# Ledger of designs, part 297: peptides against a protein of PDB entry 7RZF

Target 1, 358 residues: chain A of PDB entry 7RZF
Amino acid sequence: PFQEEHLKQLYKIVPIKDIRNLYVTFPIPDLQKYYKSNPGHYLGHLIGHEGPGSLLSELKSKGWVNTLVGGQKEGARGFMFFIINVDLTEEGLLHVEDIILHMFQYIQKLRAEGPQEWVFQECKDLNAVAFRFKDKERPRGYTSKIAGILHYYPLEEVLTAEYLLEEFRPDLIEMVLDKLRPENVRVAIVSKSFEGKTDRTEEWYGTQYKQEAIPDEVIKKWQNADLNGKFKLPTKNEFIPTNFEILPLEKEATPYPALIKDTAMSKLWFKQDDKFFLPKACLNFEFFSPFAYVDPLHCNMAYLYLELLKDSLNEYAYAAELAGLSYDLQNTIYGMYLSVKGYNDKQPILLKKIIEKM
Target 2, 358 residues: chain A of PDB entry 7RZF as posed
Amino acid sequence: PFQEEHLKQLYKIVPIKDIRNLYVTFPIPDLQKYYKSNPGHYLGHLIGHEGPGSLLSELKSKGWVNTLVGGQKEGARGFMFFIINVDLTEEGLLHVEDIILHMFQYIQKLRAEGPQEWVFQELKDLNAVAFRFKDKERPRGYTSKIAGILHYYPLEEVLTAEYLLEEFRPDLIEMVLDKLRPENVRVAIVSKSFEGKTDRTEEWYGTQYKQEAIPDEVIKKWQNADLNGKFKLPTKNEFIPTNFEILPLEKEATPYPALIKDTAMSKLWFKQDDKFFLPKANLNFEFFSPFAYVDPLHSNMAYLYLELLKDSLNEYAYAAELAGLSYDLQNTIYGMYLSVKGYNDKQPILLKKIIEKM

## One batch from the design tools (peptide; made by RFdiffusion4, then SolubleMPNN)

Design b2_p27_3_s2 (from b2_p27_3, 9 letters changed)
Fold by OpenDDE base, seed 5:
Order: structure tokens, then C-alpha cells, then sequence
Structure b2_p27_3_s2 (fold): chain B 358 residues (1-358), chain A 27 residues (1-27)
């Protein structure tokens, strides 16, 4: 386990690739025995959330961060890490202290709100969908994976242990959250900008780095992280599928899309799935406008409209993606293309949200 | 992977710390 001397450390690392990453890491107890509640997954879901009022949303709004990941990772010698990883902009590289302050403000928000059973239930439902509709893995890889995890789980649970949440454990969530403190932090900044500014070389890979103690003043700033009123818990995910009924094949099912509606304003083709038998659908819409590409001005306006539409839909994109829904919007020479894909149950909800923004 | 697991495991795997970076952070 890391001793006090290994905490409150800053690592400046020179990558081989041209990347700018920040890793904020916290040593945590081994949580393997708590796989049925998976408190690290709960916290990773919230910290890594991309919706309105999320940590990422605020850090993106400042132009400091492109992406954010939160989660648990195996450590050495029977301990784990909780990691918050962000992709840094050039500007974000200058604001690392402030980025980490915002992380602690979000963590403080999670403490203030306490563990939410509904969030756990969403994670449980998402993981259950995940398990139920898991793709067929290659037998060799799957067998090797199962053989590896047999060391961690009872034989009866080995297939389900990674997926099926069974127990809401607010006590364990609070226990992990209590480890996410400035006094327990290890920070790594990865950037080529540290080239020629390092004093150590890692023995195995030759990675150049510098290790520094984080100043006590900076630790105190993070310890005094106030509640930031911009941070909010996510709203309930409306897109989580609950109906997985597969309709029987129609007797007249055609191998090709059949024209089922023909009107002056619309044509509709339908093909039933005769191959996969999944509770999924692909909705494809081609919108025709005589104005879309009539001249360069209209073309640019159509492009700008689509970019604004995409931006206005960002609030739903993440929640839809988590629930196994996706959408795509493209300009075409005739107008606009919209695609909605994934579980069919909540596609009408997503489609309605898209149409309401159009 | 399912989309949530692909998002979370793509995220947990997007903690693609190169083995190099992992060794520095976790050693």
C-alpha cells in the first residue's frame, strides 16, 4: 500500500505519443469482494457522466478538457485505484490545479447528495441489458477470460459477476468516496511539453518523468473545495429499454425493404429482421429540400443548421448512448439524413427529442 | 460489449494508459 510519502505526489510524464492527459488517482481498498454492489462503478458512472451539470460538461465549457473517464482500476498487491482521467486541451494543461479543484467540487457534491438508489438501479438495469444482449465472443478468448475470473468469483456466479448488480450498498459508496480526498491524491500529467524538463527515467520502459510533492497550499485549496452550483446529479435516463419483445416474423416478410406507405410527402420502406432476432431497429430518414443545395449560401446555411441541431442534441447524446441508442445527422445533396439505431423500445422517445429540436 | 459496457469499458479501456505511463503512475 502507498505510504503517506507516496501520496500528494505530482508526476510530469513525457509520452511517446503526442497526447495531453491528466490522471488523478486515489489509492482505495480492494473492492473485489464487493462485486455485487460495485461501489467503484457507481462512482465512475457519476464522475464520468457527460450530461448537463456533470464534471465533464463544466470542464468542456471552460475549454480545458475534451474527454473524461472515471472508474476503478486494479492496483498492485491487493489494492485498487480510483482514477479520473481527462484529455487536456492546450489551455487545460495550464489550468491543471483548477481542473482538479473542480473534480473535488464534484466529489463534494456527491458527498452532499449522498448515495442515490435510483442511480444504482439505472446501473443495474444497464448492466442487465448488457449481460442479456452480450455479443458472442470468440470461444477461445471467452474461455481464457472466464478462466482468469474464476479466481475472483464463485463458479455459479462467474458468468454474471461482472455484470449483475445485486446489492445497493450506500456504506461502501461512502467508504470509497471518503478515499477520494486531496490528502490521498496522486496526480500524473502526461505531455510532450515536459520533454527536457524531467529528472528521472523509468527502468522498464525508459519513460522520462519528474516527480514532485504537491505543495501543501494546493492540497489545502483542494480540501476547501466548496460546492459549485453548476454541478448537478444527472437526470433519470429516459432511454433505458425495458421491453425486449421480439415480434414474430410476418408471413409475407420480404427479403428486401417493402414500400408500406406512399404519399405525396413521404415514402416508407420496411424490412423485418429475419436474421438477428434482436429487439433493435434502424430508423433511417432522408429529408428532401429543394433549397438544401441550390446555391453556396443555402448549402452553408444547411450545414450550419445541422451543426446547431447536433449541438442542441448533445444533452441527450450521452444518455442515449449509455442506453444503447445512437443517432446520426448528415447533410446530403438533397437535404438531410437522420439515422436512429439501437434498442427499439425507447427509439420513439429519442426520435421525438430530435424532432422537437428541429 | 454492450453500449453501456462499451461506453464504460471504452472509457475504462480509454484509460489506455500506455504500459509506460501505467508503470510510472502505479509503481
Amino acid sequence: as target 1 above (358 residues)
Amino acid sequence: MTPFEEVLAKRESEIETSEEIEHVIFS
Scores: peptide ipSAE 0.140, ipTM 0.734, DockQ to the pose 0.537
Fold by OpenDDE base, seed 3:
Structure b2_p27_3_s2 (fold): chain B 358 residues (1-358), chain A 27 residues (1-27)
Amino acid sequence: as target 1 above (358 residues)
Amino acid sequence: MTPFEEVLAKRESEIETSEEIEHVIFS
């Protein structure tokens, strides 16, 4: 376990690859025994959220961060880490202190709102969907994984323990959230910009790094993190499937797509799933425009339109992805291609949102 | 993996944490 001397430390690390990463880490108690409530997953879900009013949304809006991950990681015996990891822009590398301030502002927002049972229920529902429709893993890898986790879970629960949430434990959420404080922080900045500015070499990999104490003034700045009015809890995920009914095979089901609608403006092809029997669908749309590729200007406008459309859909993309929905938008020489894939139940909602932004 | 773990693993795979960097951070 990290002692007080290992807290409030800043590591400046030189990577082999040209990457810019920030790791904000907190030593936390071992949460393994709390797998039925998984308070670290609850916090990781909120801190790592990509929707409007999220930590990532604000940090991206400033041009400081590209991606953000939040979650628990196993440590040594008897403790874990909570980690907030971000991919830094070149500008973000200059604003690390302010990025971390925003992290503590978001954490303070989570304290002010308190544990939300509806968020736990969404995590429970998402995990239940994932468990129910889990893809077939390679037997050898899966058996090895199961053999490993048998040390942590009862035999009866070993298949479900990583997925099925059973208990809402606001007390445990608050307990973990209480460890996410500036006085308990370890910061690592990974950048080539530290080359020739390090004073230590790691013994196993030869990684060059510098370790320094975070100044008390910086710790105090983070301790006094105000409620930033830009931070909001996510809205309910409208894309979480609830209907998993599989329609029976039609008597006339063809092994190939059949033309089910032919009009002057549209053709619709349909193929029923005759193989997988999953509550999933693939919707593919090809839009034809005589203007899309008529000249270089229109081609560039069609490209820019699609990039703007993708950007305007980013608010839904994450919530859809969590719910096992995806979309793809591509320019074609004839116009545009749209694909919507995943659980069929909420596909109409996602498709409607896409069409409303078009 | 849960979709969250898949999103995390996808993001974690996008954040190529080299074992070298992890060793410095978590040692």
Scores: peptide ipSAE 0.145, ipTM 0.729, DockQ to the pose 0.655
Fold by OpenDDE base, seed 2:
Structure b2_p27_3_s2 (fold): chain B 358 residues (1-358), chain A 27 residues (1-27)
Amino acid sequence: as target 1 above (358 residues)
Amino acid sequence: MTPFEEVLAKRESEIETSEEIEHVIFS
């Protein structure tokens, strides 16, 4: 277990690759026995959220961070780590202390709101969809994986233990959240900007690094993290599928798309799935405009329109992606192309939101 | 992997700490 001397440490690491990463790590108890509630996954989902009012949204708005990940990682026997990892911009590398302050402000927001059963239910539903529609793995790899996880899970649960959440445990969420404190932090900054500024070499890989104690004033600044009013819990994900019914194949089902609607303003082709038998659909729309490519001005206006439309839809993109929905918007020489793909149940909701922003 | 597991496992795997960086952080 990490002793007090191992906490409140800053590592400056020289990477081989030209990367700028920040790792904010917290020693936590071993959560393996709590796989049915998975409190680390709950916290990773919220801290790693990309929607409006998320940690990532605020850090992106400042130009400090490109990507953010939150989650648990295995440590040595009897403990784990909770890790918040971010990809830093060049500007973000100068603002690491303030980035970590924002992390603690978000964590403080999670403490103030407390554990949310609806968030757990969304994680449960997403993982259940995950398990139900899991792709066929290669038998050899799958068998080796199962043999490995048999050390952690009962034989009866070995197939479901990594996926199926069963128990909402707010006490365990609070217990993990209580470990996410400045006094329990280990910080690593990875950047080539530390080249020639290190004093240690790691024995196994030869990685050059510097280790420093985090100043008590900085720890105190993070301990006094206030509630930042920009941070909000995510809204409910309306795109999570609940209906997985597969309609029977029509007697007149053609192997090719059939023209089912022909009008002066629209043509519609339909093909039922006769191969995969999944509760998924692909909706493809081609919009024709004689003005889209008539001259360079109209072409640029059509481009700008599409970029503005994509930006206006960004609030839904992450929630849709989590739910196994995707959309694509492209300019064509004839106008615009829209694709909506994924689980068919909530595609009408996403399509409606796209049309309302158009 | 499902999109959520792919997002989370791509995220947990995008904690691609190179083994070299992991060894420094977790030693």
Scores: peptide ipSAE 0.141, ipTM 0.721, DockQ to the pose 0.537
Fold by OpenDDE base, seed 1:
Structure b2_p27_3_s2 (fold): chain B 358 residues (1-358), chain A 27 residues (1-27)
Amino acid sequence: as target 1 above (358 residues)
Amino acid sequence: MTPFEEVLAKRESEIETSEEIEHVIFS
């Protein structure tokens, strides 16, 4: 376990690859025994959220961060870490203190709102979907994984323990959240910009780094993190599938798409799934415009329209992705292509939102 | 991989530091 002397440390690390990363790490108790409630997953879901009012949304709006991940990681000797990892822009590398301030502001928002049972329920539902529709793994790899986790879980639960949430434990969420404090922080900044500015070498890999104590003034700045009004809890994910009914194969089902609608304005082809028998669909739309490729101006206008449309849909993209939905929008020489893929239950909701923005 | 597992695995893989960086952070 890290002693007090190992806390409030800043590591400046020279990577082999040209990467710019920030790791904000917190020593936490071993949460393995709490797998049925998984408080680290709950916090990782919220801290790592990409929707409006998220930590990532604010940091992206400033041009400081490209990606953000939050979650638990195994440690040594019966402790874990909670980690917030971000991919830094060149500008973000100059604003690390302010990025971490925003992390603590978001954490303070989570404290102020308290544990939300509906968020736990969404995590539970998402994990249940993931478990139920899990792809077939390679038998050897899967068997080896199961053999490894048999040390941690009862035999009857070993297949479900990593997926199925059973218990809402607000006390454990608060306990982990109480460890996410500036006095318990270890910060690592990874950048080639530290080359020639390091004073230590890691023994095993020869990694060049510098270790510094974080100034008490900076710790105090983070301890006094206010409630930033830009941070909000996510809205309920409307795209989470609840109906998994598989329709029976039609007697006249063809191995190829059949033309089921032919009109002056539209043709519709349909193929029922005769192979996978999953509650999934692929909706593909080709929109034709006589103006799409008439001249360079119209081409550029069609491109700009599609980029604006994509931008206007960003608010739904992450929630759809979490729920196992995706969409794609492309310019074609004839107009526009739209694809919507994933669980069929909520595809009409996503499609409606796309069409309302068009 | 389910899209949720892909998002989780992308998230978990983005927490997957290179071993060389992990040794500095977690030592």
Scores: peptide ipSAE 0.156, ipTM 0.721, DockQ to the pose 0.497; fails the geometry check

Design b2_p27_3_s3 (from b2_p27_3, 9 letters changed)
Fold by OpenDDE base, seed 5:
Structure b2_p27_3_s3 (fold): chain B 358 residues (1-358), chain A 27 residues (1-27)
Amino acid sequence: as target 1 above (358 residues)
Amino acid sequence: MTPFEEVREKRLKEIETSEEILHVIFS
């Protein structure tokens, strides 16, 4: 267990690779026994959210962070860690204190809003979908995994325990939030910029690092984190599938895509799934423009257009990804390619959003 | 893995977290 002397520490670590990372870590109690409610998952979902009003969105808007991950990690016996990990920009490396302030502002927002049952329900629904449509694992690997998790779960629940949330426990969410405080923080900054500025070497890997106490004034700044009005809870995930009906195979089902529509402006091919029998679809669109590749200027314009389009869709990308939907946009020599894949139920919603941004 | 865990793992890979670094932080 970390004693007080191990808290409020800053580690400056020299990586082997050219990476810039920030780890904000909090010792938390072992939450394994609370697997039915999984408060760490709830908090990880919100803190790691990528939608509008999220921590990541704000930090990206500042140009300080590229990627953010939040969640629990196993520790030693009897405790876990909650970790917020970010990929830092060069500018972000200069604003670590401010980045962490924003983290605590977001955490404070979560405290102010309190635990949300609808968020838990979305997590539950997502997990249920994933469980229902889980791919067949290799028997050997699966057996080994099950054998490992038998130590953590009752035998009757071992197959479902990792996926099926059963209990909304706001008290446990609050309990974990109470551990996410500046007085309980351990910070690690990973950057090659610390090369030659370290005074310790890790014994196992030879990693060079410096350990410092975080100044009390900095801790106090983080403790006094106000409510930042830019932070908002995510909106409901509209991409979560609810209809899983599989249409019967047509009698004239072709083994290859059949041309089902042929017009002056469009051709449509369709192939029904005859193999997997999943409530999933792949929508592929190829757009043809005579101007897309006519000259370097048009090529660059088409490229920029697609980049802007992708950026405009980032708002939905995370929610779609969580719901088992994905999209891809690519420039082609003929114009543009769009692909939408995943559960078919909410694909029209995602497609509509894409088209509205085009 | 849950959908969130899968996304989280993808993001962790993008961040290129190393076991060496994690060992320093959590030792």
Scores: peptide ipSAE 0.371, ipTM 0.895, DockQ to the pose 0.696
Fold by OpenDDE base, seed 1:
Structure b2_p27_3_s3 (fold): chain B 358 residues (1-358), chain A 27 residues (1-27)
Amino acid sequence: as target 1 above (358 residues)
Amino acid sequence: MTPFEEVREKRLKEIETSEEILHVIFS
């Protein structure tokens, strides 16, 4: 267990690769026994959220961070870590204190809102989908993994324990959230900019680093993190599939797409899945415009239009991705291409939103 | 993998690929 002397520490680390990362870590109790509620996953989902009002959205808007990950990691016996990891921009490297302040503001928002059962339910549903449609792993690797996790889970639950949430435990969420405090923080900044500015070498990998105590004034600033009105809980994810019905193969199903509609304005081809038998679909749309590639001006306007369209859809992109939906928009010499892929159940919702933005 | 798992695993692997860094943080 980390003693007080190990807390409120800053590590400046020189990487081998040209990377800029920030790790904000918190010692937390061992949560392994609470796998049915998985409070660390709940918090990781919210802290790592990429939608409007998220921590990442704010940090991206400032040009400080490219990516963010939040979650629990195994530690030594009897404790774990909660980690917030971000990929830093060059500018973000200069604003680490402010980035961490925003992290604590978001955490304070989570405290103020309290545990949300609907968020837990979304996590449960997403994990259930992930479990049900998990890809086949290589048998050797899978067997080795299962053998390893048999130490942590009952035999009857070993296949499901990493995925299936069963219990909403607001008390455990609050317990973990109470550990996410400035007085319990360990910060690591990873950058080549620290080359020649380190005084220690890690014994196992030879990693050069400097360790410093975080000033009490900085800790106090983080402790006084107020509610930032830019931070909001995510909205309900409308893209989470609930219907997984697989329709029987039609007797006249062809191995190739069949033309099922032919009009002056549209052609529609359909192919039923005869191979995978998954509750997934791929919708492809080609839009034709005689003006799309007439001249450089029209080409640039079509490009700009598509970029603006993509930008306008960013609010849905993450929620769709979480739910196993994806879309792609491309300019073509004939106009525009749209693809929507993933679970078929909520594809119409995503497609409708795309069309409404067009 | 679900896109979420792929993204999460990719991100976790990106975190894991820094074992040297993690060792400094967790030692």
Scores: peptide ipSAE 0.091, ipTM 0.678, DockQ to the pose 0.444; fails the geometry check
Fold by OpenDDE base, seed 4:
Structure b2_p27_3_s3 (fold): chain B 358 residues (1-358), chain A 27 residues (1-27)
Amino acid sequence: as target 1 above (358 residues)
Amino acid sequence: MTPFEEVREKRLKEIETSEEILHVIFS
């Protein structure tokens, strides 16, 4: 376990690659025994959420962060880390203290709202779907993986333990949240801007870094993190599939897409899956407009339209991705292309959301 | 991997985390 002397430390690290990253880390108890409730997954899901009112959404709106990841990481025996990682913009590198303040504001919001059983249930449902429809792994890789995880799980649970959530444990969620405090923080900033400003070299890789104590005044600022009204819990994920019915293969099923609708304004091709037998579909739409590429002005307008449309759909993108849905929007020389892929059950909902924004 | 873990791993790749950096943080 990290002693007090190892807490409230700032590491300035010189990368080999031109990257700008921030790691906000918290020593936490070993949560492996709590795999059935997985409080670290719950917190990682919320902290790493990308929807409206999320930590990432706010930090992006400030122009400080491009990407954010939250979750637990294995440490040495007897402890783990909870880590919030972000990709920093150049501006974000100048606002690390404020970024971390926002992190603590979001964590404070999680404390104020308390553990939400519906969020746990969504995680459970998502994991169940993924487990049910996971691809076949290569036998050698799978065997090695199983051999590794046998150290952590009972033999009877080893196949399911990584996926199946069984117990909502608000007490454990709160316990982990209580460890996500400024007094328990270790911060690492990774940037080439620290080149020539370091005083230590890591022995294994020769990584150059500087270690310094975080000033008490900064710790106090983070400890006094208020509730930021911009932070909200995510809304319920409406894209989680619940119907997994596979329709029987039609006797007249064609090996290629068949034209099933032909009108002056639309053509529809359909092919039933005859190979995978999954409750998934791929919807492809090609829109034709005589004005899309008639001149540079119209081309630019079509481009801007799609960019605005994509931006307007960002609020759904993360929830859809988690639910195994994806969409793609592209400009074509004839107009626009839309693709919706994934589990078929909630595709109509996503498609409706897209159409409502068009 | 769980859906969350898959997304998380995707984002981690975007961040370009290296073992060298992690070693400094967690040693």
Scores: peptide ipSAE 0.392, ipTM 0.900, DockQ to the pose 0.672
Fold by OpenDDE base, seed 2:
Structure b2_p27_3_s3 (fold): chain B 358 residues (1-358), chain A 27 residues (1-27)
Amino acid sequence: as target 1 above (358 residues)
Amino acid sequence: MTPFEEVREKRLKEIETSEEILHVIFS
């Protein structure tokens, strides 16, 4: 277990590759026994969220961070880590203290709001979908994995334990949140800018680093993290599928798309899945405009329009991705192409959101 | 892997976390 001397430490690490990363780590109790509630997954979902009002959204808006990941990681025997890892911009490297302040502001927001059962339910539903429609793994790899996890889970639950959430445990969520405090933090900054400024070498890999105590004033600053009004809990993910019914194959189903609607303004082709029998669909739309490619100006305007449209849809991209939905928008010589793919149940919702932004 | 885990793993791969760096942090 980490002693007090190992906490409130800053590591400046020289990477081999040209990368800029920040790791904010917290020692936490071993949560393995709580796999049915998985409080670390709950917190990782929120801290690592990419939607509006998220930690990442704010840090991106400042130009400090490109990507963010939050979650638990196995530690040594009897403890785990909660890790917030970000890819730093060059500017972000200069604002590490402020980035971490924002992390603690977000964590403080989570404390203030308290555990949300609806968020747990979303995690449960997402995990259930993932389990139900899990791709076939290679038998050898799968067997090895199962053999490994048999040490952690009852035999009867070994297949489901990593996926199926069963218990909402707000007490455990609060317990983990209580460990995510500045007094428990270990910070690592990874950058080539520390080359020649290190005084230690890691024994196993020869990694050059410097270790410093984080100043008490900085710890206090993080401890006094206020509620930042820019941080909000995610909205409910409207894209999570709930209906997985597979419609029976039509007797006259053709192996190729059939024209099912032909009007002056639209043609619709349909092909029922006769191979995979999954509750998934691919919607493809080609929009025709006589103006899209009439001249270079219109071409550029069409391009700019699509880029702006894509940008405006970014708020839905993450939630859709989590729910197993995707969309694609492309310029064509005739106008625009739109594709919506994934679970069919909530595709109309995503499609509506796209059309509303158009 | 859960959709969240898949997204998370994808993001982790994008960050190019090396074992060397992780060893320093967790040693």
Scores: peptide ipSAE 0.095, ipTM 0.717, DockQ to the pose 0.627

